Peptides against a protein of PDB entry 4AID. Designs and how they scored, part 78

Target 1, 242 residues: chain A of PDB entry 4AID
Amino acid sequence: FDIKRKTIEWGGKTLVLETGRIARQADGAVLATMGETVVLATAVFAKSQKPGQDFFPLTVNYQEKTFAAGKIPGGFFKREGRPSEKETLVSRLIDRPIRPLFVKGFKNEVQVVVTVLQHDLENDPDILGMVAASAALCLSGAPFMGPIGAARVGWVDGAYVLNPTLDEMKESKMDLVVAGTADAVMMVESEIQELSEEIVLGGVNFAHQQMQAVIDAIIDLAEHAAKEPFAFEPEDTDAIKA

## One batch from the design tools (peptide; made by RFdiffusion4, then SolubleMPNN)

Design b2_p15_7_s2
Fold by OpenDDE base, seed 4:
Structure b2_p15_7_s2 (fold): chain B 242 residues (1-242), chain A 15 residues (1-15)
Amino acid sequence: as target 1 above (242 residues)
Amino acid sequence: SLAERRRRALEREAL
């Protein structure tokens, strides 16, 4: 197996992005690890548009499997079937920043699946899932103008904390999730307790700065492991809506 | 604090 791996230190934790071991039948597949939290992201895209397709059919599915239930809080009761509220929210959290980055006029079906394989009860798989999904898309050859990075920012003891643990989050006055490219913030989601707008804006900037190392790690992995870009020429009629 | 130790770690990674 040709296994390619990128390892970085990120917020005082080791982030590992790996490809080539699992889900090789996908267009892109990344195993991401932070601490003992492990996620598998897969990206698959159709090589043609469906006749009469009028919208971009992107589906993002974040899922926490029952086999990981012994390591995921509340996982013992996860039934196969309808996504939980958490899985639905995290799927949207991943969808929001990636959807705008596809080439205009691309209306081939794209499916991103993020599966939580292991949870350490310290590192939330949502941020790791965003990073893994970005990496899987960059490896896939899909016309995706990523990578995105992602970060969670806490506010603990009057300071920003990158990717706080679940225990540190109990003391945090902020749960700020940011996703972006190298150049731009694409998404902000925030839950805030009695903080100034200045602290929140500073948190967004902090997140965007801290995610650059992840973006660079995805680029480095893609330079070594990406598939050839899918040859896509948008019809001239889709260029007129820009 | 733990936060100050992390901030100092991040400041070292950015240098």
Scores: peptide ipSAE 0.018, ipTM 0.489, DockQ to the pose 0.023
Fold by OpenDDE base, seed 2:
Structure b2_p15_7_s2 (fold): chain B 242 residues (1-242), chain A 15 residues (1-15)
Amino acid sequence: as target 1 above (242 residues)
Amino acid sequence: SLAERRRRALEREAL
């Protein structure tokens, strides 16, 4: 197996990005670990456009499998068939920042699947899933202008906290999720308890700064493990405005 | 909000 791994310290936790061990039939596949939370992101894209495809067919599917729930009582009865409210929301959270980063005119089907394999009950798999999805796309050869990073920011005891644990989040006055590129914030999703706009804006900036280490880690992984870029020439859609 | 719905979803998975 040609296993490539990147490990960084991030917010006082070890983030591991690994490729080449699992899901080798995908265009890109990344196993991401933070604490004992483990996610598998896979990216698959069609090598041709479907006849009559008029929109970009990106599908993001985040899934928390019952076996991943660790010691959570009651997880044993997820009937296969309907995504949970969490799974639906996290799928959208991943979709939002990545969708704009595909090359204009690319209308081949893209499927990103993020599967939670293990959950430690401390590290939320949503942030890890965003990071893993970004990495899987960067490895895939799809015309994706990533990477994105992602971060959660809390506000605990009058300070910003990067990727607070689920327990620290109970004390947090802010649940701020940010995703972005090296250069830009692409997505903000926030829940705030009686904080000033200044603190919130500072949280967005803090998140964007802290995610750079993740972006750099994805780039480093991609330099060592990315597939050759898919040969895609966008049809010159600007030539029809003459 | 989407965030509030996410929080409620997390709270429901913890019950």
Scores: peptide ipSAE 0.021, ipTM 0.620, DockQ to the pose 0.015
Fold by OpenDDE base, seed 5:
Structure b2_p15_7_s2 (fold): chain B 242 residues (1-242), chain A 15 residues (1-15)
Amino acid sequence: as target 1 above (242 residues)
Amino acid sequence: SLAERRRRALEREAL
Protein backbone atom coordinates (compact mmCIF):
# COMPACT_ATOMS: atom_id res chain seq x y z
CA PHE B 1 0.00 0.00 0.00
CA ASP B 2 1.47 3.38 -0.99
CA ILE B 3 0.29 5.32 2.08
CA LYS B 4 1.34 8.95 2.25
CA ARG B 5 0.83 10.95 5.43
CA LYS B 6 1.37 14.54 6.47
CA THR B 7 1.31 15.41 10.17
CA ILE B 8 1.40 18.95 11.56
CA GLU B 9 0.83 20.58 14.90
CA TRP B 10 -2.07 23.00 14.44
CA GLY B 11 -3.55 25.11 17.21
CA GLY B 12 -1.96 22.83 19.83
CA LYS B 13 -3.50 19.70 18.21
CA THR B 14 -2.07 17.10 15.85
CA LEU B 15 -3.61 17.23 12.37
CA VAL B 16 -3.00 14.13 10.24
CA LEU B 17 -3.76 13.99 6.52
CA GLU B 18 -3.46 10.48 5.06
CA THR B 19 -4.00 9.08 1.55
CA GLY B 20 -3.62 5.67 -0.11
CA ARG B 21 -5.13 3.36 2.57
CA ILE B 22 -8.88 3.64 1.83
CA ALA B 23 -11.24 4.75 -0.97
CA ARG B 24 -8.66 4.10 -3.75
CA GLN B 25 -11.47 4.00 -6.34
CA ALA B 26 -11.95 7.77 -5.87
CA ASP B 27 -9.95 10.30 -7.87
CA GLY B 28 -8.82 11.76 -4.53
CA ALA B 29 -9.31 10.37 -1.03
CA VAL B 30 -8.04 11.75 2.29
CA LEU B 31 -8.42 10.46 5.81
CA ALA B 32 -8.08 13.44 8.13
CA THR B 33 -7.68 13.16 11.90
CA MET B 34 -7.65 15.79 14.64
CA GLY B 35 -7.68 14.45 18.18
CA GLU B 36 -9.97 11.41 17.95
CA THR B 37 -12.23 13.03 15.31
CA VAL B 38 -11.78 11.26 11.96
CA VAL B 39 -13.23 12.17 8.56
CA LEU B 40 -12.93 10.61 5.11
CA ALA B 41 -13.14 12.96 2.14
CA THR B 42 -13.48 11.57 -1.38
CA ALA B 43 -13.43 13.50 -4.64
CA VAL B 44 -14.69 11.95 -7.88
CA PHE B 45 -15.01 13.72 -11.22
CA ALA B 46 -16.39 12.68 -14.59
CA LYS B 47 -13.84 12.42 -17.41
CA SER B 48 -16.32 13.94 -19.89
CA GLN B 49 -19.03 16.59 -19.87
CA LYS B 50 -22.66 15.55 -20.35
CA PRO B 51 -24.26 16.76 -23.61
CA GLY B 52 -26.13 20.03 -22.96
CA GLN B 53 -24.51 20.64 -19.53
CA ASP B 54 -25.06 24.37 -18.96
CA PHE B 55 -23.76 24.73 -15.37
CA PHE B 56 -20.91 23.33 -13.27
CA PRO B 57 -22.39 20.18 -11.62
CA LEU B 58 -20.57 20.19 -8.26
CA THR B 59 -22.18 18.18 -5.46
CA VAL B 60 -20.84 18.30 -1.91
CA ASN B 61 -22.25 15.82 0.60
CA TYR B 62 -21.21 15.93 4.24
CA GLN B 63 -22.56 13.02 6.30
CA GLU B 64 -22.22 11.85 9.89
CA LYS B 65 -22.87 8.07 9.90
CA THR B 66 -24.04 6.94 13.35
CA PHE B 67 -22.81 3.35 12.85
CA ALA B 68 -19.12 4.31 12.83
CA ALA B 69 -17.82 3.07 16.20
CA GLY B 70 -19.34 4.33 19.38
CA LYS B 71 -20.53 7.92 19.95
CA ILE B 72 -21.86 10.34 17.36
CA PRO B 73 -24.24 12.78 19.13
CA GLY B 74 -27.78 12.70 17.71
CA GLY B 75 -27.58 9.08 16.43
CA PHE B 76 -31.25 8.21 17.13
CA PHE B 77 -32.87 10.10 14.19
CA LYS B 78 -30.45 9.22 11.32
CA ARG B 79 -32.53 6.18 10.17
CA GLU B 80 -34.29 8.50 7.69
CA GLY B 81 -32.01 8.89 4.63
CA ARG B 82 -32.41 12.72 4.64
CA PRO B 83 -29.47 14.95 5.56
CA SER B 84 -29.79 16.54 8.98
CA GLU B 85 -29.78 20.33 9.25
CA LYS B 86 -26.12 20.12 10.40
CA GLU B 87 -25.16 17.89 7.44
CA THR B 88 -26.89 20.32 5.03
CA LEU B 89 -25.18 23.38 6.56
CA VAL B 90 -21.71 21.78 6.61
CA SER B 91 -22.15 20.59 3.00
CA ARG B 92 -22.75 24.26 2.08
CA LEU B 93 -19.75 25.43 4.18
CA ILE B 94 -17.54 23.06 2.15
CA ASP B 95 -19.22 23.93 -1.21
CA ARG B 96 -19.01 27.74 -0.92
CA PRO B 97 -15.18 28.17 -0.85
CA ILE B 98 -14.33 25.34 -3.30
CA ARG B 99 -16.88 26.09 -6.08
CA PRO B 100 -15.19 29.34 -7.29
CA LEU B 101 -11.76 27.63 -7.46
CA PHE B 102 -12.60 25.28 -10.35
CA VAL B 103 -11.27 26.33 -13.75
CA LYS B 104 -13.86 28.38 -15.63
CA GLY B 105 -15.64 26.31 -18.27
CA PHE B 106 -15.12 22.97 -16.47
CA LYS B 107 -18.61 21.38 -16.48
CA ASN B 108 -17.79 17.74 -15.76
CA GLU B 109 -19.63 16.28 -12.76
CA VAL B 110 -17.69 16.61 -9.50
CA GLN B 111 -18.77 14.83 -6.33
CA VAL B 112 -17.17 15.53 -2.97
CA VAL B 113 -18.27 13.26 -0.12
CA VAL B 114 -17.15 13.89 3.45
CA THR B 115 -17.97 11.12 5.91
CA VAL B 116 -17.47 11.47 9.65
CA LEU B 117 -16.00 8.15 10.79
CA GLN B 118 -15.34 9.09 14.41
CA HIS B 119 -16.17 12.02 16.69
CA ASP B 120 -14.31 12.71 19.96
CA LEU B 121 -16.91 15.22 21.27
CA GLU B 122 -14.14 17.87 21.44
CA ASN B 123 -13.10 18.52 17.83
CA ASP B 124 -15.92 19.45 15.44
CA PRO B 125 -15.70 17.44 12.18
CA ASP B 126 -16.85 20.42 10.03
CA ILE B 127 -13.44 22.20 9.90
CA LEU B 128 -11.71 18.85 9.52
CA GLY B 129 -14.16 18.00 6.72
CA MET B 130 -13.36 21.26 4.89
CA VAL B 131 -9.61 20.54 5.13
CA ALA B 132 -10.08 16.93 4.03
CA ALA B 133 -12.28 17.93 1.06
CA SER B 134 -9.66 20.47 -0.06
CA ALA B 135 -6.91 17.87 0.21
CA ALA B 136 -8.96 15.22 -1.66
CA LEU B 137 -9.59 17.67 -4.53
CA CYS B 138 -5.88 18.62 -4.71
CA LEU B 139 -5.00 14.90 -4.95
CA SER B 140 -7.69 14.09 -7.55
CA GLY B 141 -6.24 15.69 -10.68
CA ALA B 142 -9.44 17.76 -11.11
CA PRO B 143 -8.87 21.33 -12.42
CA PHE B 144 -9.19 22.76 -8.89
CA MET B 145 -7.13 25.86 -8.07
CA GLY B 146 -6.89 25.08 -4.36
CA PRO B 147 -5.97 24.20 -1.75
CA ILE B 148 -8.27 25.92 0.66
CA GLY B 149 -7.58 26.00 4.36
CA ALA B 150 -10.26 26.39 7.00
CA ALA B 151 -10.37 27.46 10.64
CA ARG B 152 -12.88 28.09 13.40
CA VAL B 153 -12.16 31.06 15.66
CA GLY B 154 -13.66 31.55 19.09
CA TRP B 155 -13.53 34.54 21.43
CA VAL B 156 -12.93 33.30 24.98
CA ASP B 157 -11.74 35.42 27.92
CA GLY B 158 -11.03 38.38 25.59
CA ALA B 159 -8.76 36.37 23.21
CA TYR B 160 -8.98 34.54 19.88
CA VAL B 161 -8.96 30.73 20.11
CA LEU B 162 -8.15 28.58 17.06
CA ASN B 163 -10.52 25.60 16.61
CA PRO B 164 -12.07 25.78 20.10
CA THR B 165 -13.32 22.52 21.57
CA LEU B 166 -17.08 22.04 21.92
CA ASP B 167 -16.66 22.84 25.63
CA GLU B 168 -14.62 26.01 24.91
CA MET B 169 -17.33 27.04 22.41
CA LYS B 170 -19.89 27.17 25.27
CA GLU B 171 -17.84 30.06 26.73
CA SER B 172 -17.14 31.66 23.32
CA LYS B 173 -18.79 34.93 22.24
CA MET B 174 -17.92 34.11 18.61
CA ASP B 175 -18.29 31.15 16.29
CA LEU B 176 -16.36 32.29 13.22
CA VAL B 177 -15.68 29.81 10.40
CA VAL B 178 -13.29 31.04 7.72
CA ALA B 179 -12.09 29.33 4.56
CA GLY B 180 -9.52 30.69 2.12
CA THR B 181 -6.56 30.15 -0.16
CA ALA B 182 -3.01 31.26 0.54
CA ASP B 183 -3.88 34.63 -1.02
CA ALA B 184 -7.58 35.22 -0.24
CA VAL B 185 -10.47 34.71 2.13
CA MET B 186 -13.13 32.77 0.16
CA MET B 187 -15.82 32.31 2.81
CA VAL B 188 -16.83 33.66 6.19
CA GLU B 189 -19.66 32.31 8.32
CA SER B 190 -20.19 33.82 11.77
CA GLU B 191 -22.39 33.69 14.82
CA ILE B 192 -21.51 36.59 17.12
CA GLN B 193 -22.66 37.72 20.57
CA GLU B 194 -22.14 41.46 21.22
CA LEU B 195 -18.67 41.85 19.62
CA SER B 196 -17.28 44.80 17.68
CA GLU B 197 -16.65 44.62 13.93
CA GLU B 198 -12.95 45.18 14.74
CA ILE B 199 -12.84 41.96 16.84
CA VAL B 200 -14.63 40.04 14.03
CA LEU B 201 -12.28 41.36 11.31
CA GLY B 202 -9.33 40.52 13.57
CA GLY B 203 -10.80 37.00 13.89
CA VAL B 204 -10.97 36.63 10.08
CA ASN B 205 -7.33 37.72 9.77
CA PHE B 206 -6.32 35.37 12.61
CA ALA B 207 -8.13 32.46 10.91
CA HIS B 208 -6.51 33.23 7.53
CA GLN B 209 -3.03 33.35 9.10
CA GLN B 210 -3.57 30.14 11.09
CA MET B 211 -4.88 28.16 8.09
CA GLN B 212 -1.63 28.69 6.11
CA ALA B 213 0.00 25.75 7.92
CA VAL B 214 -2.89 23.56 6.69
CA ILE B 215 -2.60 24.90 3.13
CA ASP B 216 1.14 24.15 3.17
CA ALA B 217 0.44 20.65 4.55
CA ILE B 218 -2.04 19.96 1.71
CA ILE B 219 0.48 21.24 -0.88
CA ASP B 220 3.21 18.99 0.55
CA LEU B 221 0.83 16.00 0.51
CA ALA B 222 -0.23 16.80 -3.08
CA GLU B 223 3.38 17.16 -4.31
CA HIS B 224 3.98 13.60 -3.13
CA ALA B 225 0.56 11.95 -3.75
CA ALA B 226 -1.49 13.86 -6.36
CA LYS B 227 -2.57 12.21 -9.59
CA GLU B 228 -1.51 13.73 -12.87
CA PRO B 229 -3.65 16.77 -13.70
CA PHE B 230 -6.64 15.94 -15.87
CA ALA B 231 -6.04 17.32 -19.35
CA PHE B 232 -8.72 20.00 -19.61
CA GLU B 233 -8.76 22.76 -22.19
CA PRO B 234 -11.50 25.29 -21.49
CA GLU B 235 -13.59 26.08 -24.54
CA ASP B 236 -12.78 29.61 -25.66
CA THR B 237 -16.09 31.17 -24.65
CA ASP B 238 -14.86 34.48 -26.07
CA ALA B 239 -14.81 32.92 -29.58
CA ILE B 240 -18.63 32.40 -29.40
CA LYS B 241 -19.16 36.21 -29.12
CA ALA B 242 -17.59 36.92 -32.48
CA SER A 1 -6.72 31.54 30.99
CA LEU A 2 -6.67 28.49 28.66
CA ALA A 3 -7.29 30.94 25.77
CA GLU A 4 -4.24 33.08 26.71
CA ARG A 5 -2.07 29.93 26.88
CA ARG A 6 -3.33 28.84 23.44
CA ARG A 7 -2.85 32.34 21.99
CA ARG A 8 0.74 32.39 23.32
CA ALA A 9 1.36 28.92 21.82
CA LEU A 10 -0.02 30.02 18.41
CA GLU A 11 1.95 33.30 18.51
CA ARG A 12 5.08 31.15 19.01
CA GLU A 13 4.18 28.89 16.03
CA ALA A 14 3.56 31.93 13.77
CA LEU A 15 7.03 33.36 14.56
Scores: peptide ipSAE 0.018, ipTM 0.506, DockQ to the pose 0.023
Fold by OpenDDE base, seed 1:
Structure b2_p15_7_s2 (fold): chain B 242 residues (1-242), chain A 15 residues (1-15)
Amino acid sequence: as target 1 above (242 residues)
Amino acid sequence: SLAERRRRALEREAL
């Protein structure tokens, strides 16, 4: 197998992005690891538009399979048929920043699936899932103008913390999730406990700065492992020049 | 704090 791997230190943790070992039938597939949390992102896109397709048919599915090692046995076997509230929310967190980055006029079906394979109970798989989904799309050849990075920012002991652990988050006055490109913030989601707007805005900037290392890591992986870009020409060429 | 040490480590990795 042509296995390609990028490893970086990020927030005092090792982030690993790997492709070529699993899900090779997908257009893009990435294993992302941080601590002992492991996610698989897969991207698949249709090579033609369906007749009468009037909207961009992007589907993002985040799932925490029950066979993931490290899960505390304590949630009832939730039936295989409906996403949990967490899975629904995280699917939206992944969808929101990636959806605007597809080339305008692209209306081929795109499916992104993020599967939590392992959870260490310290590193939340949501941020890792966003990173992995971005990387899988960049590898796919889909007309995706990524990568995105993502970061969670906490406010603990009067300072910003990048990707706080689940235990550090109990002491955090901020849960700030940011996703963006090298140049722009694409998504902010925040839960704040009595903090100034200045601290929150500073957290967004901190997140955007800290995600650059992840963006660069995805670019480096894609330069080595991406498929040839899918030949797509939008009907409106003026939308490419803006 | 631990958080300030982490922030300073991250600020050094970004330079």
Scores: peptide ipSAE 0.018, ipTM 0.494, DockQ to the pose 0.024; fails the geometry check

Design b2_p15_7_s3
Fold by OpenDDE base, seed 5:
Structure b2_p15_7_s3 (fold): chain B 242 residues (1-242), chain A 15 residues (1-15)
Amino acid sequence: as target 1 above (242 residues)
Amino acid sequence: SLAARREAALAREAA
């Protein structure tokens, strides 16, 4: 087993990104840990386009397995087969920032799956899942122009808090999720309680600054563990619009 | 299939 690991301190917590132990049959696979929350992200892509494929077939599936739910309050035995509202929302939250970063004209099927393996009830697996999905894509060899980073920002006692715990979030006037590249913010999702636009914009900037350490960690992991880039040349589609 | 590769990747974790 060629296990590669990157560890950083991030928002006063240890973030671990690991590859090479689990899901080795995926194109990319990353085990990500923050506190005692653990997620596995896998990226798999088709090596050919399906005949008649007219759109980019990206599927993102975030799932909280029922065995992790033994500790998750409100984790009733989910009827097998339907994503919860949370799983659906987090799947979209991961999809939104990554979808634009695929090379134009790439129409091979891509599947990203994020599985919550453990939940500590302090660290929400959504941000960790975004980071892990980004890392798994960067390792996969897919024509993905990442990495993305992600961060949650709270506003507690008149200050920004990076990745607040679930308990700190009860006191937070802001739930701000940001995803971006090194150069750009790609996605913002926010729930705000009576805060100024200035504080919210400051939160976006804070998130983007704080996620750079994660982006750098993914790059470092990819330099040591990424597969060879999939040879993809986009068809010159400009010639067909004449 | 992509699904089969995923299932095989996940099945190795349950083992």
Scores: peptide ipSAE 0.008, ipTM 0.482, DockQ to the pose 0.033
Fold by OpenDDE base, seed 2:
Formats: sequence, structure tokens, C-alpha cells
Structure b2_p15_7_s3 (fold): chain B 242 residues (1-242), chain A 15 residues (1-15)
Amino acid sequence: as target 1 above (242 residues)
Amino acid sequence: SLAARREAALAREAA
């Protein structure tokens, strides 16, 4: 097995990004670990466009498998087949920042699947899933202009906290999820309790700063493990406006 | 590199 691994310290936790062990049949596959939370992200893309395809057919599916349910809060009640509300929301959190980063005119099918394999009850697999999906896309050879990073920011005892634990989040006055590139914030999702706009904006900036280490880690992994870029020439869409 | 492709894509969007 040609296993490539990147390990960083991130918010006082070890983040591990690994490729080459699992899901080798995917275009990109990343096993991401933070604490004892483990996710597998896979990216697959069609090598041709379907006839009559008029939109970009990106599907993002975040799922917590029933076999992981013994380690996931509420997992005992998950019926196979229908996404939970949480799985639907997290799938959207992953979709929102990555969708704009595909090369314009690319209309080949892309499927990103994030599977929670283990949950430690401290580290939420959503942020880890966002990171893993970004890494898997960067490894795939798809025309994806990532990586994205992601971070959750809490506000606990008058300070920003990077990726608060589920217990720290109970004391947090802010649940701020940010995703972005090295240069730009792509997505913000926030729940806030009686905080100033200044603190919230500072939280977005804090998140964007803290995710740079993850972006750099994905780049480093991709330099050592990415597939050759898929040969895609965007159709000159400017030629249709003449 | 991935960085060089991103820079090239950003340069194409700015052109």
C-alpha cells in the first residue's frame, strides 16, 4: 500500500489526514482523524459529461453509518436509507463552500461521500468531514480550485475557542462554522447568543486564520499523493456572448 | 502544484 499521511496539531488536537489505505477505487479518498472521531471522505467524478447535462451535477452525502451508531449520539435510532436532519444539514455545510470552487463549465458528475466511521463524543465529525471532503477532492484530480479549510469557533469565558468539544459548546455563546480558501471566506453559518457584531466578525477572522494550517496540510498531502489533473478544457463560454 | 493551479485559475477569473 502506498499510504501517505499528514499530521498536524490543530487547536490543541492532532489532525491526521491519510490516503492510500481505504477506498482506493475512488478518484480521491481521505481518512481523517481528530481525537477518536474518524471520517472517510471519497470523491468520484465522471470522466465525461452526460448528453444534455445543463447543470453541474455535484452530490454531497454526509452519512453516519449504523455500524458507527454505537459511538454516535442518537445512532441507535437511525433507520437505514433516509438521511437524518443532521446528515442533511452537514451535507449542505460541505456542499456550500466546495460547489463554487469547481471550474466553470465542468458538468461531469461529482459525488462526494463523507462517512463517519467513529465518533468520540468530543469532536464533531462535521468539521472533520468538511476537511476530509476538501482533501479528497484535492487528491482526486477533479478540476476543483480548493482546498477549503473549515473551523468551528466558540465563545467561552470571553475568548474564542477553536473547534470546541461538545461539552465546551454547551457553555459557548457562539456556534460559528466557517469554511474558506487561503484567500477567502466561502461560507459562514452561525448561532449566536447576545454577542456583539464585533465579536462575531472577530470569530470569522479567527476561524479563517486557524484553518490555514489545515489548508497547508491538505496542500502538502496533495503534493505527495494527488492524482494527475483530469484534462479538462472549459468551453469558451465567452464565445457564446459574441 | 495545487497552489500554482489555483493561482492560474484566479488569474483567469481576473482576466
Scores: peptide ipSAE 0.022, ipTM 0.546, DockQ to the pose 0.046
Fold by OpenDDE base, seed 1:
Structure b2_p15_7_s3 (fold): chain B 242 residues (1-242), chain A 15 residues (1-15)
Amino acid sequence: as target 1 above (242 residues)
Amino acid sequence: SLAARREAALAREAA
């Protein structure tokens, strides 16, 4: 197998982005690892638009499969069923920043699937899933103007903490999830306990700064492993106004 | 279909 891997140190942890081992029939596929948390992101897109398609049909599906829960105490085997509240929320967290980055007029079906393969109970797979989804899209050849980076920021003992562990989050006065490009913040989601707006804004800036290393890592992986860009020419919608 | 490509992805991970 032609396995390509990028490894970086990120927030005192090793982040690994790998492609070419699994899901090779997807347009893009990335295995992402941080600690012992492992996620697979796959991106697949249709090579044609459906007749009469009037909106961009992007579907994002984040899944915490029960085989990853072999290390999670109290995880009853939920059968193939309705997404959990967490799975629904994380699917939206991934969707929100990536949706605006597709080329205007692209209305081919796109499916992003993030599957948690392993969970270490320290590193949350949501941030890792956002990063992996971004990387999988950049590898796919879809007309996606990413990458995005993502970061969680905590506030512990009067300092910002990048991607706090689940135990550090118990002591955190902030749960701030940020996603963005190299140039812009695309999404903020925050839960805050009695902190000033200045600390929160500083947290957004800290997140955006810290995610640049991830963006650069995705770019480096894509330069080596991306498929040829899909030839897409948007229909000139200005020609219909004449 | 996109669904069939996804199923083929998951089937190769289980093998």
Scores: peptide ipSAE 0.007, ipTM 0.478, DockQ to the pose 0.032
Fold by OpenDDE base, seed 4:
Structure b2_p15_7_s3 (fold): chain B 242 residues (1-242), chain A 15 residues (1-15)
Amino acid sequence: as target 1 above (242 residues)
Amino acid sequence: SLAARREAALAREAA
């Protein structure tokens, strides 16, 4: 196996991005680890557009497998087949920042699947899933103008905290999830308890700064392991409707 | 620790 691995220190934790060991049949596949939380992201895209396809058919599926559920809070039997509310929410959190970054006019089917393989009860797999999905897309050769980074920001004891643990989040007045490129914030989701707009805006900036190390790590991994870019020429007809 | 995360965050703002 030609295993490529990038390891960085991120928010006082080791982030590992690995490719080449599993899911090699995907266009891109990344195993991401932070603490003992482990996610597998896979990206697959169709090499042709369906006749009459009028929209971009991106599907993002975040899933927490039942075998990991013994380590997942609230892990009653997730019935195979229907996403939980959490899985639906996290699928949207991943979808929102990546969808705008595909080349305009690309209407080939894209499937991103993020699978939680292990949960340590400290590191939420959602942020790790966003990072892994970004990395998998960058490795895939799809016309994706990533990477994105992602970060969760807490506010604990009057300070910003990068990717708070689940226990630290109980004391946090902020649950701020940010995703962005090197240059721009693409998505913000926030739950705020009695904080000023200034603190929240500072949290967005803090998140965007802190995710740069992840973006750089994805770029470095892609330089060593990405597939050749898929040759895509948009049909001229979509250029006229802007 | 919270302190180690804050230090690691501040060290990246200074870089």
Scores: peptide ipSAE 0.018, ipTM 0.510, DockQ to the pose 0.026

Design b2_p15_7_s4
Fold by OpenDDE base, seed 2:
Structure b2_p15_7_s4 (fold): chain B 242 residues (1-242), chain A 15 residues (1-15)
Amino acid sequence: as target 1 above (242 residues)
Amino acid sequence: MLKARREEALAREAA
């Protein structure tokens, strides 16, 4: 197996991005690890557009599988077949920043699946899932203008905290999730308790700065492991409106 | 495309 791995220190934790071991049938597949939290992101795209396809058919599915090891919080109550509220929300958190980064006019079916394989009860798999999905898309050869990075920012004891643990988040006055490219913030979601706009804006900037290391790590992995770009030329549909 | 972004990132680290 040609296994390629990128490892970085990120917010005082080791982030590992790995490809080539599992899900090799996908267009892109990344195993991402932070602490003992492990996610698998897979990206698959159709090599042709369906006849009559009028919209971009992107599907993002984040799932926390109930593995028999019981290490996923709430895993005991997951009925097979319906996404939880959390899984639905995280699927949207991944979808929102990636959707606008596909080349305009690309209407081939794209499926991104993020599967939580392990959870350490400290590192939330949502941010890791966003990073892994971005990496999987960059490896896939799909006409995706990523990578995106992502970060969670807390406000604990009067300071910004990058990717606070689930325990640190109990003391945090801010739950700020940011996703972006190297150049732009693409998505912000925030829950804030009695903080100034200045602190919140500073948190967005902090997140965007801190995610650059992740973006660079994805780029480095993709330079070594990406498939050849799928040959897609958007039809110049703007020429028909004259 | 990815190479151009890496060159931009390296240029930002060198500035």
Scores: peptide ipSAE 0.017, ipTM 0.577, DockQ to the pose 0.160
Fold by OpenDDE base, seed 4:
Structure b2_p15_7_s4 (fold): chain B 242 residues (1-242), chain A 15 residues (1-15)
Amino acid sequence: as target 1 above (242 residues)
Amino acid sequence: MLKARREEALAREAA
């Protein structure tokens, strides 16, 4: 098996991005690990557009399978078939920053699936899922103008904390999720407890700075393991020159 | 494209 792996230290934790062992039938597949939290992201895209397709058919599904449920807080056997509220929210968190980065006019079906395989109860699989989804898309050959990075920022004891643990988050006055490219913030989602706008804006900047190492790690992985780019010529060439 | 972004990122870390 041609297994490619990138390992970085990120926020005092080891982030591992791996491809080539699992889900080889996908266009892109990445196993991402931080601590003992493990996610599998897969990206699959149709090689043709459906007749009469008028919108970009991107589907993002984040799922926490029952194999991880023995360790996931809240103990609910998620009934197979309907996403939980958490799964729906995290699917949107992944969708929001990636959707704008597809080449305009690309209307082939794209499916991103993020599966939580293991949860350590310290590292939330949502951020890891965003990173893994970005990496899987970059490996896929889809006309995706990523990578994105992602970070969670906490505010604990008057300081920014990168990807706080679930225990650190209990003391955090901020839950700030940021996703972006190397050059731009694409998405912010925040829950804030009595913090100034200055601290929040500083948190966005901190997140964007800290995600650069992840973006670079995805690029490095893609240079070694990406598929050939899908040959896509948009019918309206005027949109590529902007 | 990805290579160019890596070169830019490496240039930012070296500065």
Scores: peptide ipSAE 0.016, ipTM 0.573, DockQ to the pose 0.101
Fold by OpenDDE base, seed 3:
Structure b2_p15_7_s4 (fold): chain B 242 residues (1-242), chain A 15 residues (1-15)
Amino acid sequence: as target 1 above (242 residues)
Amino acid sequence: MLKARREEALAREAA
């Protein structure tokens, strides 16, 4: 099997992006690891548009499955096929920054699935899921103008903290999730306790700076493992040259 | 696309 792996140090933790071992039936598939938290992202896209398709049919599904139960504390395995509140929120966090980055006029069905395989109780799988989804799309050959990076920023003892642990987050005055491209912030989600606008804006800038290493890691992985780009000609040729 | 972005990223780190 042609297994490609990229490893970087990121916020004092090792981030691993791996492809070629698992989910080979997907267009793109990435196993991402940070600490002992492990996620699988898969991207699948239709090779044709459905007749009468009027909108871009992107579906993002983040899942914390029951088989990870021995490694995910929290005793509500709803066996019933409705997403939890957390799964719904994280699916939206992944969807928001990636949706605008598809080539205009592309209306083929795209499905991104992020599955938590392991949780270490320190590293939240949401940020890792965003990174993995971005990487899986970049490998897929879909007309996706990524990668995106993502970061969580805390404010602890008067300093920014990149991807704080769940324990550090209890002391944090900020929960700031940022996603973006190399050039632009695409999404901000924030919960803030009594902080100035200057500190919050500084947190967005810090996040965007710190995610560049992740963006570069995804690019490096894609240079070695991406499928051929899907032949898609948009009606408006000006959007491909940007 | 991806290669061009990497070349731009490397150019920004070298500046």
Scores: peptide ipSAE 0.019, ipTM 0.577, DockQ to the pose 0.097
Fold by OpenDDE base, seed 5:
Structure b2_p15_7_s4 (fold): chain B 242 residues (1-242), chain A 15 residues (1-15)
Amino acid sequence: as target 1 above (242 residues)
Amino acid sequence: MLKARREEALAREAA
């Protein structure tokens, strides 16, 4: 197997992005690890448009499956239930920043699946899932104008904290999730306790700065492991300049 | 495309 791996230090933690070992039947597949939290992102896209497809059919599914039940908070997820509230929210957090980055006019079905394989109870798999999904799309050959990076920012003891642990988050006055490209913030989601707009805006800027290392890591991985770009000619050429 | 972004990112870290 041609296994490619990128490892970086990010927020005082080792981030590992790996491809080529698991889910090789996908267009893109990335195993991402931070601490003992492990996620698998897969990207699959149709090689043709469905007849009568009027919209871009992107589906993002984040899932915390029962095979990790001894290492996932709340442990007893029903194998056949509706997505949890968390799974639904994280699926949207991944969808929001990636959806606008597909080439305009691309209406082939795209499926992104993020599966939590392990959770260390310290590192939340949501940010890791966003990073892994971005990487999987960049490897896939889909007409995706990524990568995106993602970061969580806390406010603990009067300072910004990159990707706070679940325990640090209990002391945090801010839960700020940011996703963006090298050039732009694409998504902000925030829960804030009695903080100024200035601190929040500073947190967005901090997140965007700190995610560049992840963007670069995804680019480096893609340079070594991406599939050939899918031959797609957009009907509207003006969208390639963003 | 990806290479150009990497070159731009490296230029931002050096600034």
Scores: peptide ipSAE 0.025, ipTM 0.592, DockQ to the pose 0.094

